# Peptides against a protein of PDB entry 2QAS, part 98

Target 1, 120 residues: chain A of PDB entry 2QAS
Amino acid sequence: PPEDLMQYEAMAQDALRGVVKAALKKAAAPGGLPEPHHLYITFKTKAAGVSGPQDLLSKYPDEMTIVLQHQYWDLAPGETFFSVTLKFGGQPKRLSVPYAALTRFYDPSVQFALQFSAPE

## One batch from the design tools (peptide; made by RFdiffusion4, then SolubleMPNN)

Design b2_p25_2_s4 (from b2_p25_2, 10 letters changed)
Fold by OpenDDE base, seed 4:
Structure b2_p25_2_s4 (fold): chain B 120 residues (1-120), chain A 25 residues (1-25)
Amino acid sequence: as target 1 above (120 residues)
Amino acid sequence: APPEPILSQEETEELNRIVDALAPP
C-alpha cells in the first residue's frame, strides 16, 4: 500500500485522546459522571511523565488500570495530564498520568471503548 | 466496603479481552 507521509493514524489517535480528556473533565465536574457511567483507564506506568508513589508503581512495572467509580477523589484533568487520588491498600495514593501514556479507555455502562498506542 | 480503584493484573487482563473485542488495536 502507499506510504502515509501524513501519519493520519497518529493524528486520529491524538484526536481520540481528546475524548478521554473530555470524559475526565465531566467526571471532575460537580456531581461527577451521571450514573451508571464510570471509567476504566489503562496506562503505561513507565511512560514519560507518569508519577506516583514508588511503592505503588513498583507493583505495576508495565501497565496499570484504574477505575473511576468508587474510592477516588480530587480528580484534576489538565491539558496534557490528569491527576487523581485513589485508595490502594487502604491508603490514599496520588497519581499523575499524561494522556499520552494511555493505552485503553472503557465505559462499561455503554460498552464504549478506545485503544491507543503509547510510548514507554 | 466498595472495591478499590486499582485493578489487579488478573482483572486488567480480563478487561483487555473485553476492550480488544469492542475496539481492536
Scores: peptide ipSAE 0.641, ipTM 0.937, DockQ to the pose 0.670
Fold by OpenDDE base, seed 1:
Structure b2_p25_2_s4 (fold): chain B 120 residues (1-120), chain A 25 residues (1-25)
Amino acid sequence: as target 1 above (120 residues)
Amino acid sequence: APPEPILSQEETEELNRIVDALAPP
């Protein structure tokens, strides 16, 4: 087949990542997500730009799934990454995750799901 | 108290199966 010099597959993936960004921005807005919507987000912990406490990340050498429903604070969805404070082991932990690190997105309230190809 | 927001490895694997069915890789 002919070579795709436009990288359409990557463009499509980026567009879909935009859905996650938009959803997070809604979640961060006053009042949060409309019930019963809540978000499951999976990402590669070794991906470039992922940042967080060593004691937390060391327990998830490959991927981590966070659920934005309870026990999270200060969700800050930026243009290239989002940050959020999550309770882990009874303590608050700040995570910073580039959208490019995402591999899965799921809202069980409406069974909406997306998968992404994320570089290591 | 409500559950913590970071899933266990096992819970993540279960979620993976759900997502795979809804949105194939």
Scores: peptide ipSAE 0.642, ipTM 0.937, DockQ to the pose 0.677
Fold by OpenDDE base, seed 3:
Structure b2_p25_2_s4 (fold): chain B 120 residues (1-120), chain A 25 residues (1-25)
Amino acid sequence: as target 1 above (120 residues)
Amino acid sequence: APPEPILSQEETEELNRIVDALAPP
């Protein structure tokens, strides 16, 4: 097959990551997501830029899936990463996740799903 | 008592199967 010097696949992946960013920005807006929409986000916990409490991350050495529906606060979607406070073990935990660390995105309300290649 | 937002590893694996079917790698 001919050689792709444009790296179209990578560009397409970046564009799709933009969907997640846009969805999170909608979720962070006043009023949150329109019901019944809610988001499942999976990411590699060892990826560069991922940060959070050691006691939490230690329990998820490979990947973690968070669901933005009930017990989350202060969602802050930036341009390269998002941060959010989640309840874990009855306590608030702050996570910071680069979009590049994402592996899966899912909204069960409309069965919309995306998968991404992330560093191992 | 709302469920906590961080899934167990088992729940994550189950979700993976769903996503694989809807959006293959």
Scores: peptide ipSAE 0.639, ipTM 0.936, DockQ to the pose 0.679
Fold by OpenDDE base, seed 2:
Structure b2_p25_2_s4 (fold): chain B 120 residues (1-120), chain A 25 residues (1-25)
Amino acid sequence: as target 1 above (120 residues)
Amino acid sequence: APPEPILSQEETEELNRIVDALAPP
C-alpha cells in the first residue's frame, strides 16, 4: 500500500482527543454536564505528565479509570492536560492527566465511545 | 453516600469490554 506522508491517522487521533477536552470543558462549566451525561475516562498511569498522590497511583500500576459523575471537584481542563480532585478511600486526591495519556473515553448515557493509543 | 469516582481494576476491565465493542482499537 502507498505510504501516508500526511500522517492522517495521527491527525485524526489528535482531533478526537479534542473531543475529550471539549467534553471536559463542558463538564467544568457552571452547572456541569446536562443530565444524564457523565464521563468515564481511562488513562495510562505511567504516561509522561501523569501526576498524583503516590498512595493512589501505586494501586494502579498500568491504567486507571475515573468516572466524572459523583464525588469529584475542581475539574480544570487545560490545553494539554486536565486536573481534578477525586474522593478515594474517603479522602480527596488531586490528579493531573495529560490528554495524551488517555486510552478510553465513554459516555454511557448515549453510548458514545472513543479509544486511543497512548505512549508511556 | 455516592460511589467514589475511581473504578476498581475489575470494573475497568468490564468497561474495556464495552468500549471495545463500541469503538474497536
Scores: peptide ipSAE 0.642, ipTM 0.938, DockQ to the pose 0.674

Design b2_p25_3_s1 (from b2_p25_3, 8 letters changed)
Fold by OpenDDE base, seed 4:
Structure b2_p25_3_s1 (fold): chain B 120 residues (1-120), chain A 25 residues (1-25)
Amino acid sequence: as target 1 above (120 residues)
Amino acid sequence: SRHVLSPEEAAALGAALVPANDDAP
């Protein structure tokens, strides 16, 4: 096949990361996501910009999946990363995840899923 | 598409996802 010097695949992937950002902004709005929508998000824990409790991140040395449905607080979707408070083993913890670190996005209510290649 | 999955592919992906956080109703 011809050589793609435009890097259209990378452009398309970046555009699709915008879908995740937009979805999180909807989730962060008053009232949260419209039921039954909820989000599964998988990310590389060692990617640049990922921040959270060291014990938690150490437990997931490669990838980690979180779900935003029943128990999430202070969701803050920024322009380059989002942060959210979740409970792990009953303890609230704050995570900060760059959109560039994402590898999977999934809404089971409508079977919508995205997958990405994330740099480390 | 590799990035946008079909509903069937999405379902298969979802079945394998195990969230780390507590999320009881």
Scores: peptide ipSAE 0.740, ipTM 0.955, DockQ to the pose 0.708
Fold by OpenDDE base, seed 3:
Structure b2_p25_3_s1 (fold): chain B 120 residues (1-120), chain A 25 residues (1-25)
Amino acid sequence: as target 1 above (120 residues)
Amino acid sequence: SRHVLSPEEAAALGAALVPANDDAP
């Protein structure tokens, strides 16, 4: 097949990552997500830019899934990454995840899901 | 598209997801 010098596949994925960013911005707005919407987000824990407690990330050496529904705080969706405080084993911890590290996005309330290729 | 899943594919994906964080109501 002909060589794609435009890298359309990458552009398409970036556009879809924009959906995740937009959804998180809605979640961070006053009032949060409209019920019953909630978000499952899966990402590569060893991807560049991923930041969090060492013990937590070590427990999930490949991928990690988080859910944003009932217990999440200080959600900050930036332009290139988002950060959020969640509880793990009863302990609050801060995570920072670049959108480029995402592999899955899912809202079960409407069965909407996205999949992405993410570098390790 | 392999990136935008159908509702059926989404449901299948969701069934396999296990969140790491606590999220009790």
Scores: peptide ipSAE 0.736, ipTM 0.954, DockQ to the pose 0.718
Fold by OpenDDE base, seed 5:
Structure b2_p25_3_s1 (fold): chain B 120 residues (1-120), chain A 25 residues (1-25)
Amino acid sequence: as target 1 above (120 residues)
Amino acid sequence: SRHVLSPEEAAALGAALVPANDDAP
């Protein structure tokens, strides 16, 4: 096929990452997500900008999936990354994840899912 | 687009997802 000098594929992915950002901003708003909506987010733990407890990230050397439904706190969706406090083994821990590190997004309530390619 | 899954593909993906965090109601 002809060479794509416009990089439309990359543009499309960036636009779709915007959907995730928008969804997280809705989740962070007062009252949270409208039930029964909730979010599953998968990301590359070794991607640039990913930050969290060493023990936790070591347990998930490639990808990690988190769910935002019943127990999440201080969700802060920024322009390039989001941060959130979740419990792991009963202990609250803070994660910071760039949108560029995402590989999957899923809302089971309406069977909506997105897939992305993310560099490490 | 391969980036936007169909409802059926989404369901299949979801069935394989295992969240790392605690999330009991």
Scores: peptide ipSAE 0.734, ipTM 0.954, DockQ to the pose 0.721
Fold by OpenDDE base, seed 1:
Structure b2_p25_3_s1 (fold): chain B 120 residues (1-120), chain A 25 residues (1-25)
Amino acid sequence: as target 1 above (120 residues)
Amino acid sequence: SRHVLSPEEAAALGAALVPANDDAP
C-alpha cells in the first residue's frame, strides 16, 4: 500500500482527542454537564505523563476506566492533560491524565463513543 | 471512521466498561 507521509491517522486521532478535551471543559464548567450526560474515560496507566497513586496505578497495569458523573472534584482540563479528584475505596485521590494516553471515551446518555490508539 | 463508534458499537463498549472510582449517586 502507498506510504502515508502526511500521517493522517495521527491527525484524525488528535482531532478526536480534542472532542474529549472539549467535553471535559464542559464538565468542568459551573453546573457541570447537562443531565443525563456523564463520561467514561479509559486510558493507559503506563503512558507517559500519567500520574496518580502508585497503589492504584499498580492495580491497573494496562488500562483503567474512570467515570465522571456523581463524585468528581476539581476537574481541570488543561491543554495537554486533565486532572481530577476521584474517590477510590472511599479515599480521594488526584489523577493526571494526558489526552494522548486515552484509549476510550464514552457517554452512555447518547451512546457516543470514541476509540484511540495510545502509546505505552 | 473506526474511531467514532456507531451507537450500537458504543452500547457494546459501554456494557463492558467497569469504572475504578466510586461514583454512587
Scores: peptide ipSAE 0.733, ipTM 0.953, DockQ to the pose 0.722

Design b2_p25_3_s2 (from b2_p25_3, 9 letters changed)
Fold by OpenDDE base, seed 5:
Structure b2_p25_3_s2 (fold): chain B 120 residues (1-120), chain A 25 residues (1-25)
Amino acid sequence: as target 1 above (120 residues)
Amino acid sequence: SRHVLSPEEAARLGAELVPANDDAP
């Protein structure tokens, strides 16, 4: 088969990562997401650029999923990564996740889901 | 597209997701 020098698959995947970024920007806006929309986000914890408490990340050596619905603070969706404060065991912790680290995105309110391949 | 799931596939995926953070109402 001929080689795809345009890298269409990568371009398509990056375009879809833009959907996640846009959704997070909506979530970060005043008033948050319109109910009942809420987001489940899964990412590779060892991917380049992922940062957070060592003890937390150690519990999830491959992937972890976070939910943004009732308890999330200071959501800051940048152009290449987003950061957010969540509670784990009652303790607030800050996570920073590059969009490139994402593997799954899901909004159960409308059964919308995206899948991605993420590098380590 | 394998990247954009159908509603049925999305529902199946969602059923397997377990969030790590606290999120009680």
Scores: peptide ipSAE 0.744, ipTM 0.956, DockQ to the pose 0.708
Fold by OpenDDE base, seed 3:
Structure b2_p25_3_s2 (fold): chain B 120 residues (1-120), chain A 25 residues (1-25)
Amino acid sequence: as target 1 above (120 residues)
Amino acid sequence: SRHVLSPEEAARLGAELVPANDDAP
């Protein structure tokens, strides 16, 4: 097949990553997401830019899924990554995840899901 | 698109997701 020098597939995927960013910005706004909307996000824990507790990341060497519904704090959706405080085993931990590290995005309330190819 | 799943595919994906964080109501 012809060689795609424009890299349209990558462009399209990046555009869809924008949906995740926009959704997180809505979640970060006062009042949070409109019920019953909530988000499941899966990402590669070893992807460049991913930051969090060593013990936690070690427990999930490949991928990790987090849910943003009832217990999430200080959600900060930046332009290239988002950070959020969640509880694990009752302990609050801060995670920083680049949008490029995402592999799955899901909102059960409306059965909306996105799938991405992430580094490594 | 393989990136935008159908509702059925989404439901299947969701059934396999196990969140790591605590999220009790």
Scores: peptide ipSAE 0.747, ipTM 0.956, DockQ to the pose 0.744
Fold by OpenDDE base, seed 4:
Structure b2_p25_3_s2 (fold): chain B 120 residues (1-120), chain A 25 residues (1-25)
Amino acid sequence: as target 1 above (120 residues)
Amino acid sequence: SRHVLSPEEAARLGAELVPANDDAP
């Protein structure tokens, strides 16, 4: 097939990452997500900009999935990354994840899912 | 679509996801 010099796929992915950002902003708003909506987010732990406890990230050297449903705090969806406090093994920990690091997004309540290609 | 999954593909993907954080109700 002919070479795509417009990079439409990359443009599409960036647009779809905007969906994730928008969804997180809804989740961060007072009252949270409308039930039964909840979010599963998978990201590359070694991607540039990913920040969190060293021990936690070491446990997931490639990808890590988090769920935002019952226990999440201080969700802060910025323009280029979001941060959130979650519990791991009973301990609250802060994660900061750039949208560019995302590989999967899933809302089981309506079976909505997105997939992305993310560089390390 | 490779990026926007169908409901069936989404369900299949979801079945494979294992969240790392605690999330008991």
Scores: peptide ipSAE 0.748, ipTM 0.957, DockQ to the pose 0.716
Fold by OpenDDE base, seed 1:
Formats: sequence, structure tokens, C-alpha cells
Structure b2_p25_3_s2 (fold): chain B 120 residues (1-120), chain A 25 residues (1-25)
Amino acid sequence: as target 1 above (120 residues)
Amino acid sequence: SRHVLSPEEAARLGAELVPANDDAP
């Protein structure tokens, strides 16, 4: 097949990552997500820009999935990454995840899912 | 698009996802 010098697939993925960003912005807005919508987000823990507790990230050396439904605080969806406070073992911890680190997005309420390729 | 899953594929994906955080109602 002919060589794609435009990297259309990458551009398409980035556009779809925008869906995740938009969804998170809705989740961060007053009132949160309209029930029963909630979000499962999977990301590469070793991807550049990922930040969080060392012990937590060490527990998930490849990928980690978080759910935003009942217990999440201070969700801040930025332009290149989002941050959120979640509880792990009863302890609140802050995570910062670049959208580029995402590998999966899922909203079970409507069976909507996205898959992405993310750098290690 | 292979990046946008069908509802069936999404359901299969969802069944595999295990969230790390506490999220009890």
C-alpha cells in the first residue's frame, strides 16, 4: 500500500481522544454526568506525563483502569491532560493522565467504547 | 473505525475492565 506521510490514523486517534476530553469536561461540570452515564478510563502508567503515587503506579506496571462514577473529586480536564482525585484503599490520591496515554474509554450505560494506541 | 467499538465489542471490553479505585455508591 502507498506510504501515508500524513499520519491520518494518528490524527484520527487524536480526534477521538477529543471525545474523551469532552466527556470529562461534561463530568467536571456542575451536576456531573447525567445518570446513568459513568466512565471507565484505561491508560499506560509508564507513559510520559502520567503522575501519581509511586506505590500505586508500581502496582500497575503496564495499564491501569479507573472509574468515574460515585467517588471522584476535583476532576480537572485540561487541554493535554486531566487530573482527578480518587480513593485507593480508602486513601485519596491525585492522578494526572495525559490524553495521549489513554488506551481505552468506556461508558457502560450506552455501551460506548474507544480504543487507542499509546506510547510506552 | 477500528477505534470506535460496536456495542457488542464495547460490552466485551467492559467485561474485562477492572477499576483500581474505590467507587462504591
Scores: peptide ipSAE 0.747, ipTM 0.956, DockQ to the pose 0.732

Design b2_p25_3_s3 (from b2_p25_3 with H2R T6S K11A E15A T18V N23D)
Fold by OpenDDE base, seed 1:
Structure b2_p25_3_s3 (fold): chain B 120 residues (1-120), chain A 25 residues (1-25)
Amino acid sequence: as target 1 above (120 residues)
Amino acid sequence: SRHVLSPAEAAALGASLVPANDDAP
């Protein structure tokens, strides 16, 4: 097949990553997401730019899924990554995740889901 | 697009997701 020198697949995927960023910005706004919307986000824990507690990341050597619904604090969706405070085993911990590290996004309230390929 | 799942595919994917964080009501 012809070689795609434009990298359309990557461009399309990155555009869709923008949906996740936009959704998180809505979630971070005063009042949060309109109920019953909530977000499941899966990312590669070893991807460049991912930051969090060593013990937590070690527990999930490949991918990790977080849910943003009832207990999340200081959600900060930046332009290239988002950070959020979540509790794990009762302990609050800060995670920083580049949008490029995402592999899945899901909102069960409307059965909306996105899949992405992420760098190793 | 293979990146945008159908509602049925989304439901199937969701059923397999296990969040790591605490999230009780």
Scores: peptide ipSAE 0.746, ipTM 0.956, DockQ to the pose 0.725
Fold by OpenDDE base, seed 3:
Structure b2_p25_3_s3 (fold): chain B 120 residues (1-120), chain A 25 residues (1-25)
Amino acid sequence: as target 1 above (120 residues)
Amino acid sequence: SRHVLSPAEAAALGASLVPANDDAP
């Protein structure tokens, strides 16, 4: 089979990561997401650029899933990564996650889901 | 496609997700 020198698969995946970024920007806007929309995001905790409390990341050595619905604060969706404050065991923690680290995105309100390949 | 799931596949994925953070209403 012919070799794809355009890297269309990578382009497509990057475009879909853009959907996640756009969704997070909507979530960060005044008023938040329009109900009942909410987001489940799964990412590789050991991926380059992922940062957060050591104790938390140690608890999830491979992947971690977070939900953005009722309790999330200071959501900051940047161009290459997003950061957000969430509570874990009642304690607020700040996470920073590059879009490249994402493996799953899901909005149960409309059964919309994306999956990505992310490096370890 | 392998990146965009169907609604049924999405529902199946959702059923397997376990959020790490607190999110009580």
Scores: peptide ipSAE 0.748, ipTM 0.956, DockQ to the pose 0.727
Fold by OpenDDE base, seed 4:
Structure b2_p25_3_s3 (fold): chain B 120 residues (1-120), chain A 25 residues (1-25)
Amino acid sequence: as target 1 above (120 residues)
Amino acid sequence: SRHVLSPAEAAALGASLVPANDDAP
């Protein structure tokens, strides 16, 4: 096949990362996501810009999945990364995840899923 | 598509996902 000098695949991934950002912005709005929508997000824990408790990130050396449904607080979807407070073992902890670190996005309510290649 | 999964592929992916955080109702 011919060589793609336009890098359409990369452009497509960037566009689809925008879907995740938009979904998180909806989730961060007053009232949260409309039921029964909720989000599963998987990301590379060692990707540049990922920030969180060292003990937690050490437990997941490759990828980590979080769910935003019943227990999430202070969701802040920025332009390049989002941050959120979640509970782990009963303790609230803050995570900061660049959209570029994402590998999977899933909303089981409508069986919508996205996959990405994340640099590490 | 590799990036946009079909509903069936999405369901299969979902079955394998294990969230790290607490999320009981």
Scores: peptide ipSAE 0.749, ipTM 0.957, DockQ to the pose 0.710
Fold by OpenDDE base, seed 5:
Structure b2_p25_3_s3 (fold): chain B 120 residues (1-120), chain A 25 residues (1-25)
Amino acid sequence: as target 1 above (120 residues)
Amino acid sequence: SRHVLSPAEAAALGASLVPANDDAP
């Protein structure tokens, strides 16, 4: 096949990452997500820019999935990454995840899902 | 696009997802 010098695949993924960003911004609004919408997000824990408690990230050496529905706090969706406080084993912990680290996004309420290729 | 799943594919993917955080109602 001919060489794609435009990098359309990358551009398409970047556009779709924008959907995730927009969804998280809606989730961060005062009223939160309109029920029954909620979000499952999977990301590469070793991707550049991912940060969180060492013990937590060590437990998930490749990928980790988080759910934003009933228990999440201080969701802050920035332009390149989002941060959020979640509980793990009853303990609140802060995570920061670049949108570029995402591999999956899923909203079961409407069966909407996105898949991405993330840096190893 | 392989990046935007169909509802059926989404459901299949969702069934395999196990969240790490606590999220009881």
Scores: peptide ipSAE 0.745, ipTM 0.956, DockQ to the pose 0.727

Design b2_p25_3_s4 (from b2_p25_3, 9 letters changed)
Fold by OpenDDE base, seed 5:
Structure b2_p25_3_s4 (fold): chain B 120 residues (1-120), chain A 25 residues (1-25)
Amino acid sequence: as target 1 above (120 residues)
Amino acid sequence: SRHVLSPEEARQLGAELVPANDDAP
Protein backbone atom coordinates (compact mmCIF):
# COMPACT_ATOMS: atom_id res chain seq x y z
CA PRO B 1 0.00 0.00 0.00
CA PRO B 2 1.11 3.57 -0.64
CA GLU B 3 3.09 5.21 2.15
CA ASP B 4 1.44 8.29 3.62
CA LEU B 5 4.33 10.63 4.29
CA MET B 6 1.91 13.43 5.13
CA GLN B 7 0.41 11.47 8.05
CA TYR B 8 -3.09 12.65 7.24
CA GLU B 9 -4.71 10.30 9.76
CA ALA B 10 -2.76 11.84 12.63
CA MET B 11 -3.47 15.36 11.42
CA ALA B 12 -7.18 14.58 11.15
CA GLN B 13 -7.34 13.23 14.69
CA ASP B 14 -5.48 16.25 16.04
CA ALA B 15 -7.90 18.57 14.29
CA LEU B 16 -10.87 16.70 15.76
CA ARG B 17 -9.35 16.82 19.23
CA GLY B 18 -9.65 20.56 18.73
CA VAL B 19 -13.43 20.13 18.69
CA VAL B 20 -13.30 18.64 22.17
CA LYS B 21 -11.10 21.49 23.39
CA ALA B 22 -13.46 24.05 21.91
CA ALA B 23 -16.49 22.34 23.45
CA LEU B 24 -14.85 22.32 26.87
CA LYS B 25 -14.01 25.99 26.55
CA LYS B 26 -17.69 26.66 25.91
CA ALA B 27 -18.54 24.58 28.98
CA ALA B 28 -16.07 26.58 31.07
CA ALA B 29 -17.52 29.93 30.03
CA PRO B 30 -19.92 31.80 32.33
CA GLY B 31 -23.26 30.05 32.39
CA GLY B 32 -21.82 26.76 31.22
CA LEU B 33 -23.10 24.75 28.29
CA PRO B 34 -26.39 25.78 26.73
CA GLU B 35 -29.02 23.31 27.86
CA PRO B 36 -29.60 20.53 27.07
CA HIS B 37 -26.02 20.04 25.90
CA HIS B 38 -23.77 17.97 28.15
CA LEU B 39 -20.61 15.97 27.57
CA TYR B 40 -19.43 12.42 28.07
CA ILE B 41 -15.67 12.04 27.85
CA THR B 42 -13.73 8.77 27.87
CA PHE B 43 -9.96 8.60 28.26
CA LYS B 44 -7.11 6.19 28.90
CA THR B 45 -6.31 6.47 32.60
CA LYS B 46 -2.70 5.36 32.15
CA ALA B 47 -1.91 7.73 29.29
CA ALA B 48 0.97 10.14 29.78
CA GLY B 49 -0.12 13.31 31.54
CA VAL B 50 -3.27 11.93 33.15
CA SER B 51 -3.38 12.76 36.85
CA GLY B 52 -5.85 12.36 39.68
CA PRO B 53 -6.47 10.50 42.94
CA GLN B 54 -4.55 7.23 42.97
CA ASP B 55 -7.41 5.28 44.49
CA LEU B 56 -9.78 6.52 41.81
CA LEU B 57 -7.51 5.84 38.86
CA SER B 58 -6.69 2.40 40.25
CA LYS B 59 -10.38 1.56 40.05
CA TYR B 60 -10.27 2.23 36.30
CA PRO B 61 -7.03 0.65 35.03
CA ASP B 62 -7.86 0.99 31.32
CA GLU B 63 -10.46 3.62 30.48
CA MET B 64 -12.69 5.94 32.44
CA THR B 65 -15.72 7.95 31.41
CA ILE B 66 -16.82 11.18 33.05
CA VAL B 67 -19.91 13.26 32.43
CA LEU B 68 -20.09 17.03 32.57
CA GLN B 69 -23.71 18.02 33.10
CA HIS B 70 -25.06 18.73 36.58
CA GLN B 71 -22.08 18.55 38.89
CA TYR B 72 -18.70 19.83 37.76
CA TRP B 73 -16.53 22.68 39.04
CA ASP B 74 -13.50 24.74 38.10
CA LEU B 75 -13.32 23.39 34.57
CA ALA B 76 -10.07 24.68 33.12
CA PRO B 77 -9.52 23.79 29.46
CA GLY B 78 -5.90 24.50 28.60
CA GLU B 79 -4.18 24.16 25.26
CA THR B 80 -2.91 20.62 25.76
CA PHE B 81 -5.01 19.34 28.66
CA PHE B 82 -8.05 20.20 30.74
CA SER B 83 -8.64 19.87 34.46
CA VAL B 84 -11.93 19.64 36.33
CA THR B 85 -13.31 18.93 39.78
CA LEU B 86 -15.93 16.19 39.99
CA LYS B 87 -17.56 14.22 42.77
CA PHE B 88 -16.89 10.53 43.28
CA GLY B 89 -18.76 8.83 46.07
CA GLY B 90 -19.71 12.23 47.33
CA GLN B 91 -16.13 13.45 47.49
CA PRO B 92 -14.80 16.21 45.24
CA LYS B 93 -11.65 15.26 43.36
CA ARG B 94 -9.51 16.98 40.74
CA LEU B 95 -8.67 15.34 37.41
CA SER B 96 -6.22 16.51 34.76
CA VAL B 97 -6.54 14.93 31.31
CA PRO B 98 -4.50 15.62 28.16
CA TYR B 99 -6.60 15.83 25.01
CA ALA B 100 -4.28 13.21 23.56
CA ALA B 101 -5.55 10.70 26.13
CA LEU B 102 -9.15 10.91 24.92
CA THR B 103 -10.78 7.97 23.18
CA ARG B 104 -14.43 9.07 23.05
CA PHE B 105 -16.47 12.26 23.14
CA TYR B 106 -20.27 12.31 23.15
CA ASP B 107 -23.05 14.88 23.43
CA PRO B 108 -26.38 13.02 23.77
CA SER B 109 -28.44 16.15 23.18
CA VAL B 110 -27.60 16.19 19.49
CA GLN B 111 -26.12 12.71 19.10
CA PHE B 112 -22.68 14.04 18.26
CA ALA B 113 -19.80 11.67 18.86
CA LEU B 114 -16.09 11.41 18.15
CA GLN B 115 -13.68 8.55 18.68
CA PHE B 116 -9.89 8.62 18.78
CA SER B 117 -6.89 6.37 19.12
CA ALA B 118 -4.94 7.14 22.28
CA PRO B 119 -1.52 6.05 23.56
CA GLU B 120 -1.42 2.99 25.79
CA SER A 1 -14.57 9.51 8.72
CA ARG A 2 -14.51 6.75 11.30
CA HIS A 3 -13.65 9.41 13.86
CA VAL A 4 -16.88 11.35 13.32
CA LEU A 5 -19.78 9.02 14.01
CA SER A 6 -23.22 9.19 12.44
CA PRO A 7 -26.13 9.97 14.77
CA GLU A 8 -27.05 6.29 14.74
CA GLU A 9 -23.53 5.21 15.65
CA ALA A 10 -23.42 7.92 18.30
CA ARG A 11 -26.54 6.52 19.96
CA GLN A 12 -24.97 3.08 20.04
CA LEU A 13 -21.78 4.43 21.56
CA GLY A 14 -23.70 6.43 24.13
CA ALA A 15 -25.70 3.42 25.23
CA GLU A 16 -22.58 1.74 26.58
CA LEU A 17 -21.09 4.75 28.35
CA VAL A 18 -21.18 4.65 32.14
CA PRO A 19 -19.86 7.77 33.87
CA ALA A 20 -17.72 7.30 36.95
CA ASN A 21 -18.60 10.58 38.65
CA ASP A 22 -21.71 11.56 40.59
CA ASP A 23 -24.02 13.66 38.47
CA ALA A 24 -27.47 13.79 39.98
CA PRO A 25 -29.62 16.74 38.93
Scores: peptide ipSAE 0.745, ipTM 0.956, DockQ to the pose 0.727
Fold by OpenDDE base, seed 4:
Structure b2_p25_3_s4 (fold): chain B 120 residues (1-120), chain A 25 residues (1-25)
Amino acid sequence: as target 1 above (120 residues)
Amino acid sequence: SRHVLSPEEARQLGAELVPANDDAP
């Protein structure tokens, strides 16, 4: 097949990452997401820009999935990354994840899912 | 599409996802 010098797939993925950012911004707005919407987000823990407790990230050397539904605080969706406070083993921890590190996005309420290729 | 999953594919993906954080109601 012909070689794609335009890299359309990469451009499409970047556009779709915008959907995740937009969804997170809605989640961060007062009142949160409209029920029953909630989000599952999977990301590469070793991707550039990923930040969080070393002990936590060490438990997930490849990918980690988080859920934003009942217990999440101070969700801050920036332009290139989002940060959020979640509890792990009862302890609140802050995570910062670049959108470029995402590999999966899922909203079970409407069975909407996205998949991305993320560099580590 | 490989990037935008069908509802069926989404459900299958979701069934395999295990969140790391606590999220009890």
Scores: peptide ipSAE 0.755, ipTM 0.957, DockQ to the pose 0.707
Fold by OpenDDE base, seed 3:
Structure b2_p25_3_s4 (fold): chain B 120 residues (1-120), chain A 25 residues (1-25)
Amino acid sequence: as target 1 above (120 residues)
Amino acid sequence: SRHVLSPEEARQLGAELVPANDDAP
């Protein structure tokens, strides 16, 4: 096939990452997501820009999934990454995840899902 | 698009997802 010098595939993925960003902004608004909507987010833990407790990230050397429904605090969806406080084993921990690190997004309430290629 | 899943594919993907964080009501 002819060479794609425009990199349309990358453009398309970035546009879809915008959906995740927009969804998180809705989740961060007062009152949170409208029930029964909730979000499952999977990301590469070793991707550039991912940060959090070393012990937690070490437990998930490749990918990890988080759910935003009943217990999430201080969700801050920025332009290039989002941060959120979640509990793991009863302990609150802060995670920062670039949208570029995402591999899967899922809202089971309406069976909406996205998949992305993320750099390691 | 392989990036936007069908409802059935979404359901299958969801069945594999195991969240790491606590999220009890």
Scores: peptide ipSAE 0.752, ipTM 0.957, DockQ to the pose 0.713
Fold by OpenDDE base, seed 1:
Structure b2_p25_3_s4 (fold): chain B 120 residues (1-120), chain A 25 residues (1-25)
Amino acid sequence: as target 1 above (120 residues)
Amino acid sequence: SRHVLSPEEARQLGAELVPANDDAP
């Protein structure tokens, strides 16, 4: 196939990552997500910009999935990354995840899902 | 787009997802 110098695939993925960002902003707004909407987010734990507890990230050397439904706090969706406090083994921990690190997004309530290629 | 899954594909993907965090109601 002819060479794509426009990098349309990358642009398309970036646009769709915007959907995730927008969804998280809705989740962070007063009142949270409208029930029964909730979000499953999978990301590469070794991607640049990902930060969190070392022991937790070590447990998931490739990808990690988090769910935002019943127990999440201080969700802060920025322009390039989002941060959120979740509980792991009963302990609250803060995660910071760049949107570029995302590989999967899923809302079971309406069976909406996105998948992306993330940096290795 | 292959990045936007069909509802059926979404269900399949969802079946594979195991959240790491606690999320009991």
Scores: peptide ipSAE 0.752, ipTM 0.956, DockQ to the pose 0.730

